# Peptides against a protein of PDB entry 1BH9, part 73

Target 1, 89 residues: chain A of PDB entry 1BH9
Amino acid sequence: FSEEQLNRYEMYRRSAFPKAAIKRLIQSITGTSVSQNVVIAMSGISKVFVGEVVEEALDVCEKWGEMPPLQPKHMREAVRRLKSKGQIP

## One batch from the design tools (peptide; made by RFdiffusion4, then SolubleMPNN)

Design b2_p19_5_s3 (from b2_p19_5, 13 letters changed)
Fold by OpenDDE base, seed 5:
Structure b2_p19_5_s3 (fold): chain B 89 residues (1-89), chain A 19 residues (1-19)
Amino acid sequence: as target 1 above (89 residues)
Amino acid sequence: SLLEELIQEALDKYIAAAS
């Protein structure tokens, strides 16, 4: 692993979604209250999902011969690729 | 990558917890 990659990973690892926001989002979808454990679980899943998309986007950026920071086009392409791979619906 | 390793670790934990 490169130092840059490690640094990016550290930033990712330290990042977190606000519990209150996640809770509100889930409840807006389910229409009912959710437990703290559900919020924690969904927060983790969401973080992994975002990380996976970002990683794919970074790969796209590199393959296109471009340099960070990531742009919307990289994110869009990343999602398309992940869908084609069957990694996301 | 480090992220892939993290994901795999999370999946392993999930599988373990689900079994």
Scores: peptide ipSAE 0.026, ipTM 0.506, DockQ to the pose 0.034
Fold by OpenDDE base, seed 2:
Structure b2_p19_5_s3 (fold): chain B 89 residues (1-89), chain A 19 residues (1-19)
Amino acid sequence: as target 1 above (89 residues)
Amino acid sequence: SLLEELIQEALDKYIAAAS
């Protein structure tokens, strides 16, 4: 691994969605309040999902012969590829 | 990859907590 790659992974490891933000988002969808455990679960699931998308996007960027930072086109292509792989509904 | 390992660790923790 390159130092840059390790730094990105470290940032991922350290990152987390703020509980308040996740709670607000869920409640905007459900229309009702949610428990702390639901927020914790959704936070974890969301982090995993974002991590997978970003990893795919980085792969797309590399395969296209481009350099970071990631652009919207990389993210869009990543989502398309993950859908084709069945990782995203 | 390291990212995959981190993801797997997170999943393992989630599964353990949900069990």
Scores: peptide ipSAE 0.027, ipTM 0.518, DockQ to the pose 0.036
Fold by OpenDDE base, seed 1:
Structure b2_p19_5_s3 (fold): chain B 89 residues (1-89), chain A 19 residues (1-19)
Amino acid sequence: as target 1 above (89 residues)
Amino acid sequence: SLLEELIQEALDKYIAAAS
């Protein structure tokens, strides 16, 4: 791992979505209560998803010869590329 | 990869909670 990559993932590792917010969001969609395990699973999946998008966006930024911070155009391009790769629907 | 490690950590947490 590069030092920059390690630094990014360490930041992600220290970050987390509020469980209460995730629970409320899921319940708003399903219309029923969800278990703590479901909240944990969805929180983890969401965290990984955000990480993958940000990583791709940083790659886009670098390939375009630009410097951080990330801009909306980097995020949009990242999503496009991830869809093209079949990593996200 | 480090991303895979994060995924594994999430899975471990899920498994632990489910036990």
Scores: peptide ipSAE 0.029, ipTM 0.556, DockQ to the pose 0.036
Fold by OpenDDE base, seed 4:
Structure b2_p19_5_s3 (fold): chain B 89 residues (1-89), chain A 19 residues (1-19)
Amino acid sequence: as target 1 above (89 residues)
Amino acid sequence: SLLEELIQEALDKYIAAAS
């Protein structure tokens, strides 16, 4: 890992979705209350998903010969590529 | 990689929650 990449991963590792917000979101979808463990699991899965999109977007940015910070166009292209790869539906 | 470690952590949490 480069120092820059390591720093990004450290920031990523320390980041987290607010539990209350995740809980409310899940409950709005399911229509029922959810346990703390479900919130934790979904928070982790969501974090991984965001991480994968960001990593793909960084790759897009690099392949386009551009430099950070990431822009919406990088994120949109990342999603398209991940769909093409079957990484997301 | 750190990403792989985070993926494994999320999977472990999911498995634990589903058990």
Scores: peptide ipSAE 0.030, ipTM 0.570, DockQ to the pose 0.035

Design b2_p19_5_s4 (from b2_p19_5, 14 letters changed)
Fold by OpenDDE base, seed 3:
Structure b2_p19_5_s4 (fold): chain B 89 residues (1-89), chain A 19 residues (1-19)
Amino acid sequence: as target 1 above (89 residues)
Amino acid sequence: SLLDELIQEALEKYIRAEA
C-alpha cells in the first residue's frame, strides 16, 4: 500500500458506530433483545457496508467531474448504482 | 476497489498468522 492508502485505512479503522445505537436499531427491527456479540458483529458488517457505499460515492463524484467532500447527491446515486449492480438489495 | 484490497490484505495477514 502507498502511504495515502494506509492513511485512508487508518481513518476507516478508527471510525465506529455507537454500540447503543446499533443495538437499539436492531431491536427496533427484530422486535426482540440482542446479545452484545450480535451488536459487535452487526457493527462490523455495517461498517463494511458504509465503506462500500462511500467508495461508490467517491467513484460517482469522480465520474461527474467533481471533487470531495461527498454530498447527499453522491450518496443517493451511489446507492442507486449499487442496487442496479445487485450489490445491495 | 480500495476497500476490497484492504480486506484482502487483512485476510492474508490473518491466514499467515494462523498457519
Scores: peptide ipSAE 0.022, ipTM 0.450, DockQ to the pose 0.033
Fold by OpenDDE base, seed 5:
Structure b2_p19_5_s4 (fold): chain B 89 residues (1-89), chain A 19 residues (1-19)
Amino acid sequence: as target 1 above (89 residues)
Amino acid sequence: SLLDELIQEALEKYIRAEA
């Protein structure tokens, strides 16, 4: 791992979705209450999902010969590419 | 990869929560 990768990893690792917000979101979709463990699991999955999108966006940024920080166009392209690869719905 | 490390950490947290 490069130092830059480690730094990004550390920042990403320290980030987290608020449990209350995740719980509300899940419950708005399911229409019923969810357990704490479900919130924990979905929070983790969501974080991984965001990480995958960001990783793809960084790749897009690099392939376009551009420099960070990531811009909305990188994120949009990342999502398109991941959908094309079948990695996200 | 670093992403794999995050996945591992998330899984470990989930497992601990289920215990």
Scores: peptide ipSAE 0.032, ipTM 0.555, DockQ to the pose 0.037
Fold by OpenDDE base, seed 2:
Structure b2_p19_5_s4 (fold): chain B 89 residues (1-89), chain A 19 residues (1-19)
Amino acid sequence: as target 1 above (89 residues)
Amino acid sequence: SLLDELIQEALEKYIRAEA
């Protein structure tokens, strides 16, 4: 890893969705209470998903010869690419 | 609950595949 990549990875690794917020969101969708384990699992999946989108967006940004911070156009292109790869629906 | 169990199983599968 370059120093920049390492720093980015460390920031990502330390980040997390607030459990309370995730729980509320899930319960809003399911219409019923959910267990702590469901919240933990969903938090993990969500983090991975966001990470994948961000990494793709960073790649787009770099390939376009641009510098962070990421802009909506990078995120939109990232989502498009991930969809084309079948990585996200 | 049954719902919790089903969700957990699905999520665990996803995590293993994507993480």
Scores: peptide ipSAE 0.036, ipTM 0.581, DockQ to the pose 0.042
Fold by OpenDDE base, seed 4:
Structure b2_p19_5_s4 (fold): chain B 89 residues (1-89), chain A 19 residues (1-19)
Amino acid sequence: as target 1 above (89 residues)
Amino acid sequence: SLLDELIQEALEKYIRAEA
């Protein structure tokens, strides 16, 4: 891995969604209270999802012959590609 | 990939935590 890749990895690894915010978001969708374990699980799933999208976006950026930072167009294309692959609904 | 390694690490931590 390059130093840049390691840096991105560390930033991603250390990042986390605020539990209180996630809890409120889930409850706003489900219409009922959720347990701490649900919040933890959803936080993890969300982090993986974001990571997958970002990884795809980086691939898009590279394939388009462009350099970081990622732009909205990369993210949009990443989502389209992931949907096409059936990796996200 | 970096993501794959991170996921693997997370899974290992989860398994250990549940044990």
Scores: peptide ipSAE 0.026, ipTM 0.499, DockQ to the pose 0.035

Design b2_p19_6_s2 (from b2_p19_6, 13 letters changed)
Fold by OpenDDE base, seed 5:
Structure b2_p19_6_s2 (fold): chain B 89 residues (1-89), chain A 19 residues (1-19)
Amino acid sequence: as target 1 above (89 residues)
Amino acid sequence: ELQEALDVERLIQEIVESM
């Protein structure tokens, strides 16, 4: 691991979605209350999803011969690629 | 990929411990 990779990993590891915000979001979609475990599960899955998108976006950035920070164009391309690979819906 | 798998495992463990 490079120092940059370690720094990104540390930032990712420490990041988290606020439980209250996730709960509100889920409930806005489902129309019903959700359990704490559902919030925990969805928060974790969401974090993993963001990680996958960021990883793909970094790959896009590199393949385009560009340097960080990531730009919206990298994120948009990452999502398109992940969809085309069937890794995200 | 490995870190994502570890995060999923940690998440599962957290859910199990919370039940």
Scores: peptide ipSAE 0.030, ipTM 0.534, DockQ to the pose 0.049
Fold by OpenDDE base, seed 2:
Structure b2_p19_6_s2 (fold): chain B 89 residues (1-89), chain A 19 residues (1-19)
Amino acid sequence: as target 1 above (89 residues)
Amino acid sequence: ELQEALDVERLIQEIVESM
């Protein structure tokens, strides 16, 4: 990792979705209450997912010869590419 | 990919520790 990559990774590692927000979101979809472990699992999976999308978006940004910060167009293209690769539904 | 795998492992560990 470059120092810049390490700094981004450190920020990523320190970031977390608020458990209450995740709980509410899941419950809004499922229509039922969820356990703390489900919230923890979904929070982590969501964080990993965001990491994968951001990683792909950084690759897109680089391939387009552009510099950070990431823009919505990079994120949209990242999602498109991940879908085409079958890495996300 | 490797870092994502490590993050998944850490997540699994956090879940296990919370059980």
Scores: peptide ipSAE 0.026, ipTM 0.527, DockQ to the pose 0.052
Fold by OpenDDE base, seed 3:
Structure b2_p19_6_s2 (fold): chain B 89 residues (1-89), chain A 19 residues (1-19)
Amino acid sequence: as target 1 above (89 residues)
Amino acid sequence: ELQEALDVERLIQEIVESM
């Protein structure tokens, strides 16, 4: 890893979703209460998902001959590509 | 992708330890 990659990894590692917000979101979708472990699992899965989208967006940015910071156009294209690859629904 | 896989493994371990 480059120093820049290590710094991005550190920022990613320190990031987290608020448990209360995740709990409310799941409950709004399911219509039922969820356990703490479900909130933890969903929070982690969501973090991994964001990581995958960001990695794809960085690849898009590079392929377009552009440099960070990422812009909404990179994120939109990343999602499109991940869908086309069958990596996300 | 390897990093995400490691994060998933760590997450699973944390859940198991919390049970």
Scores: peptide ipSAE 0.028, ipTM 0.527, DockQ to the pose 0.049
Fold by OpenDDE base, seed 4:
Structure b2_p19_6_s2 (fold): chain B 89 residues (1-89), chain A 19 residues (1-19)
Amino acid sequence: as target 1 above (89 residues)
Amino acid sequence: ELQEALDVERLIQEIVESM
């Protein structure tokens, strides 16, 4: 890892979705109250999902011969590729 | 890929510890 990669990794590790916001979001979708464990699970799964998309987007950026920061076009292509691979719906 | 797997394991651990 480069120093820049380490810094990005640390920022990713320390990032978290606010539990209250996630709880409200889930409840708005499900129409019912959710447990703390559901909030924890969904928060973690969401973080992993974001990580996978960002990782794919970085790969796209590199393959296109471009440098960070990531642009919307990299994120769009990443999602397309992940769908094509069956890694996301 | 490895990091995501580790994050999933950590998530499972956090859920178990919260029960």
Scores: peptide ipSAE 0.026, ipTM 0.537, DockQ to the pose 0.050

Design b2_p19_6_s3 (from b2_p19_6, 12 letters changed)
Fold by OpenDDE base, seed 1:
Structure b2_p19_6_s3 (fold): chain B 89 residues (1-89), chain A 19 residues (1-19)
Amino acid sequence: as target 1 above (89 residues)
Amino acid sequence: ELVEALDVQRLIEEIVASM
């Protein structure tokens, strides 16, 4: 990574979804209580997903000759491209 | 891809540590 990429990764690494919020969300869907491990797994998968979208959006921003910060149009295009590549449903 | 790999590694470590 470049210095700028490392800085972005560090901010990403330190970010996390609140466990209580994830637990409530899962339980609202399943109708039953879930274990801590399920919350950790789902939170991690969600974080990875967000990371993949942001990485693609940064690539879109660069290819369009634009500068950060990312805008909604970059995120929408990223999702479209990831779907086209079969990387997300 | 490196970002995802590092995050997945940490996720596995957290799951194992919580068992």
Scores: peptide ipSAE 0.028, ipTM 0.561, DockQ to the pose 0.054
Fold by OpenDDE base, seed 3:
Structure b2_p19_6_s3 (fold): chain B 89 residues (1-89), chain A 19 residues (1-19)
Amino acid sequence: as target 1 above (89 residues)
Amino acid sequence: ELVEALDVQRLIEEIVASM
């Protein structure tokens, strides 16, 4: 483990989506009310997803010989690569 | 990656427990 990696871990663990925002987003898509448990589950899954995309984007950044902070181009390429790997639809 | 992976595992467990 590097200090940089530990710092990323700390930032990640402290990050969270506001429940109200997630609830509104889901309801805007489904057109129906959702339970608190659904909001909790979707919030967690979303956090995992963001973590995976960020990890891939950091790999892209490194492979391109660049350094953080991540830029939109890294995120776009990360999504493309994850799709190519079949890890996201 | 290991530390982050452990956090992800913990999060998955919490998701499952919350359902």
Scores: peptide ipSAE 0.030, ipTM 0.545, DockQ to the pose 0.059; fails the geometry check
Fold by OpenDDE base, seed 4:
Order: sequence, then C-alpha cells, then structure tokens
Structure b2_p19_6_s3 (fold): chain B 89 residues (1-89), chain A 19 residues (1-19)
Amino acid sequence: as target 1 above (89 residues)
Amino acid sequence: ELVEALDVQRLIEEIVASM
C-alpha cells in the first residue's frame, strides 16, 4: 500500500460516528427510543457502508484517470455502480 | 482490500461482543 492509502486507512479506522448523534438520528426516523446496542450496531453498519462507498469511489476515480481528492461525481458514480451490482439497495 | 475486510471483521466482532 502507498503511504496515502495507509493514511486513509488509519483515518477510516479511527473514525466513528458520535453515539448521541446516531441515537438522535435513529429516533427521529423511528419515532421511538432505541437501545445502546442498536446504536452501536447501526454505527458499525454505517461505517462499513461509508467505507464501501469510498472504496468504490476511489476505484471510479482511478478508472477515470483522475487523482484524489474525491469529488461528488465520483461518489455519485460509486453509488450507481454499487446499486447496479446489488451491493446496496 | 484484504486490510479493509479484516477491519470490517473486527468491527463486526466488536459489535457482537457488545450485545
């Protein structure tokens, strides 16, 4: 891996969604209180999802012959591709 | 990437352990 890739991985690894924010977000959608375990699970799922989208976007960027930083167009194309592959709804 | 897959696995294990 390149130094840049390692740095991105380390930033991703150390990143986390604030539990309080996730709790509030879920509750705003469901209209009911949620347990701590639900918050933890949803936070993890969300992190995985973001990671998958970012990786796909990096692949898009590379395939288009472009260099980081990622742009909105890369993210949009990544989501489209992931949907077409059935990896996301 | 394999490294990412391992990280995801660790995350899943942490979630399970937290239940």
Scores: peptide ipSAE 0.026, ipTM 0.535, DockQ to the pose 0.055; fails the geometry check
Fold by OpenDDE base, seed 5:
Structure b2_p19_6_s3 (fold): chain B 89 residues (1-89), chain A 19 residues (1-19)
Amino acid sequence: as target 1 above (89 residues)
Amino acid sequence: ELVEALDVQRLIEEIVASM
């Protein structure tokens, strides 16, 4: 890992979704209350998902010969690629 | 990729331990 990669990872590691927001979102979808552990699990899964998308977007950015910061076009292409690979629905 | 997998694993372990 490069120092830059480590720095990005550190920022990612420190990031988190607010539990209350995640809880509300899940409950909006399920129509029922959810446990704290479900919120924790979904928060973690969501964080990993975001990380994977960002990682793919960084790869896209590099492959296109462009420099950070990431732009919406990189994120859109990342999602497209991940879908085509079957990594996300 | 590997780091993300480890994070998920740690999360699962934490949840299981708290049940």
Scores: peptide ipSAE 0.028, ipTM 0.552, DockQ to the pose 0.047

Design b2_p19_6_s4 (from b2_p19_6, 14 letters changed)
Fold by OpenDDE base, seed 4:
Structure b2_p19_6_s4 (fold): chain B 89 residues (1-89), chain A 19 residues (1-19)
Amino acid sequence: as target 1 above (89 residues)
Amino acid sequence: ELVEALDVQRLIDEIVASF
């Protein structure tokens, strides 16, 4: 890792979705209460998903010969590419 | 890629620790 990459990873690693907010969000969708383990699992899956999209977007940015910060166009293209690869629905 | 794998493992560990 470059220093920049390391810094991004550290920020990513330290980031987290608030458990209470995720719990409320899930319950608003399911219409029923959810366990702590469901909240943990969904929070983690969501974080991994965001990470994958951001990594793809960084790859897009680089391949387009551009530099960070990421722009909406990079994120949109990243999602398109991940879908085409079958990595996301 | 490897970073995501590590994150998945951390997630698993967190879930297991919650049991």
Scores: peptide ipSAE 0.076, ipTM 0.659, DockQ to the pose 0.052
Fold by OpenDDE base, seed 3:
Structure b2_p19_6_s4 (fold): chain B 89 residues (1-89), chain A 19 residues (1-19)
Amino acid sequence: as target 1 above (89 residues)
Amino acid sequence: ELVEALDVQRLIDEIVASF
């Protein structure tokens, strides 16, 4: 990995969703309380999901001959590509 | 994709540790 890739990975691994916010969000959707383990699992899955989208968006940015920081157009195209690959619904 | 694989393993470990 390049130093730039390692730096991005380090920033990514240090990031986290607040448990209380995730719990509140899930409960607003389900209409009922959820366990701590569900919050942990959903938080982790969400972080992996964001990581995959950002990685795809960086690839889009590079393929378009552009440089970071990522812009909304990169994120939109990343989502489109991931959907077409069947990696996200 | 290796980065995500490591993250998935860390997630599994965290969930298991919470049992």
Scores: peptide ipSAE 0.066, ipTM 0.645, DockQ to the pose 0.052
Fold by OpenDDE base, seed 5:
Structure b2_p19_6_s4 (fold): chain B 89 residues (1-89), chain A 19 residues (1-19)
Amino acid sequence: as target 1 above (89 residues)
Amino acid sequence: ELVEALDVQRLIDEIVASF
């Protein structure tokens, strides 16, 4: 893949959800405490999810003949497309 | 797709390492 994609991947790789915030969020939903491994798993899944949405949004942006940075309209369309494909709930 | 697959594998590895 391109150098730009590599650079984007590096930025993505360095990104992470704060564990404490994820833990609090999960616990607010479940109503009970969660283990560290649950936090790790959910954090990772969430990151992958965001990555997939962003990648789809970049594809949308390109298909619309537009240039980055991504705009809300790209993100909204990406989510619609991923849902229609059954790739996200 | 490949990047995402790698991320999933890294996640699995991290979870396993934490056991």
Scores: peptide ipSAE 0.086, ipTM 0.675, DockQ to the pose 0.052
Fold by OpenDDE base, seed 1:
Structure b2_p19_6_s4 (fold): chain B 89 residues (1-89), chain A 19 residues (1-19)
Amino acid sequence: as target 1 above (89 residues)
Amino acid sequence: ELVEALDVQRLIDEIVASF
């Protein structure tokens, strides 16, 4: 990994979804209270998902010969590619 | 892919620690 990649990873690692917000969101769907472990699991899965999309978008940006920051067009293309690979629904 | 693998392991560790 390059220094730039490591720096991005550190920023990603430090980021987190607020537990209270995730809990409220899940409860709005399930109609009942959820455990702390469910909140942790869903938060982690969501973070990994975002990470995979951003990683693909960075690859798109590089392959298009463009420079950061990422633009909406990179994110849309990333999602399209991940779907075509069967990596996301 | 390596980055995601590390995050998955950290998630597992956090869940286990919460038992």
Scores: peptide ipSAE 0.077, ipTM 0.661, DockQ to the pose 0.053

Design b2_p19_7_s1 (from b2_p19_7, 9 letters changed)
Fold by OpenDDE base, seed 4:
Structure b2_p19_7_s1 (fold): chain B 89 residues (1-89), chain A 19 residues (1-19)
Amino acid sequence: as target 1 above (89 residues)
Amino acid sequence: SPFGEEVARKIKEIAEILL
């Protein structure tokens, strides 16, 4: 990887949803309190999911012969494609 | 919702990183 690619990866790795917000969301769904480890796990899974959707959306954008930035239509199509592939429910 | 807005912001942030 180039230094630029490594820098982008490091920035992605460091990015995260706010811990408190994730905790509140999970608890609103489950109706019970959750541990820090559950919040960490769900935050990580959510981040990976977002990354996969964005990568698919970039592929959609390219295949449609369009240029960034990504638009809602790319994100919607990405989700549709990932569902059809069985990669997401 | 406040969380929805935060998610949207984070999606945008990640997209900018991956580009």
Scores: peptide ipSAE 0.025, ipTM 0.528, DockQ to the pose 0.088
Fold by OpenDDE base, seed 5:
Structure b2_p19_7_s1 (fold): chain B 89 residues (1-89), chain A 19 residues (1-19)
Amino acid sequence: as target 1 above (89 residues)
Amino acid sequence: SPFGEEVARKIKEIAEILL
């Protein structure tokens, strides 16, 4: 665990989706108002989800013998693979 | 949509951090 990795992790930790946008999205799905704590929880889960998709996309990129940065095709394939594994809906 | 674009920007930001 290098200092550089620590710095990247800290930046990732600080990154978040806008609360208002998440709240609106959840409410559009549930049809009812949600609490701030629900927004916080869902924001965290969403960030973890994004991280998992990116990790899978990096694996796809590597398996295809390609170099970063990630391209849309890697992201699309990552989602397909995660769906096939039952890791995402 | 503005929301979709905002989410896309955030995803890109997170992706760049994790790369």
Scores: peptide ipSAE 0.025, ipTM 0.529, DockQ to the pose 0.101
Fold by OpenDDE base, seed 3:
Structure b2_p19_7_s1 (fold): chain B 89 residues (1-89), chain A 19 residues (1-19)
Amino acid sequence: as target 1 above (89 residues)
Amino acid sequence: SPFGEEVARKIKEIAEILL
């Protein structure tokens, strides 16, 4: 990795969703309380998911001949494409 | 919603990191 790539990786590693927000969201869906371990696991999965959607959205933006920053239309199209590829429900 | 706003903030943060 270049120093620039390492710096981006380190910044990505430091990003995370608040545990309380993830816990609240899961509990709103399941209707019951969840363990700390479930919150930790879902927090990590959510971080990866967001990263993958953003990466797809950047690809959409490029394919449309547009430049960043990303717009809601890129995110919506990214989700559509990921669904069509069977990568997300 | 507060959660939606947090998600949007994190999406923007990650996007900036990836660029």
Scores: peptide ipSAE 0.025, ipTM 0.527, DockQ to the pose 0.102
Fold by OpenDDE base, seed 2:
Structure b2_p19_7_s1 (fold): chain B 89 residues (1-89), chain A 19 residues (1-19)
Amino acid sequence: as target 1 above (89 residues)
Amino acid sequence: SPFGEEVARKIKEIAEILL
């Protein structure tokens, strides 16, 4: 990594959804309170998932000869590709 | 929804980092 690449990587590592938002989302689905450990686990999984989808979408954008910012069409195609690869159920 | 907006913001943030 260059210094810039390392900095971007560290910023990515530190990025996360707010615990409160994740907790509210889970509880909206389960209809009951969830533990902090569940929130932590889901936060991590969600962060990785979002990262993978965004990375795939950026690849789609590039392969289509387009430039950022990402558009819904890139995200939809990314999801389709990830499903085909078995990365998304 | 507030959550949807937060997710969208985080997606944009991550995308910018990955570029």
Scores: peptide ipSAE 0.024, ipTM 0.526, DockQ to the pose 0.088

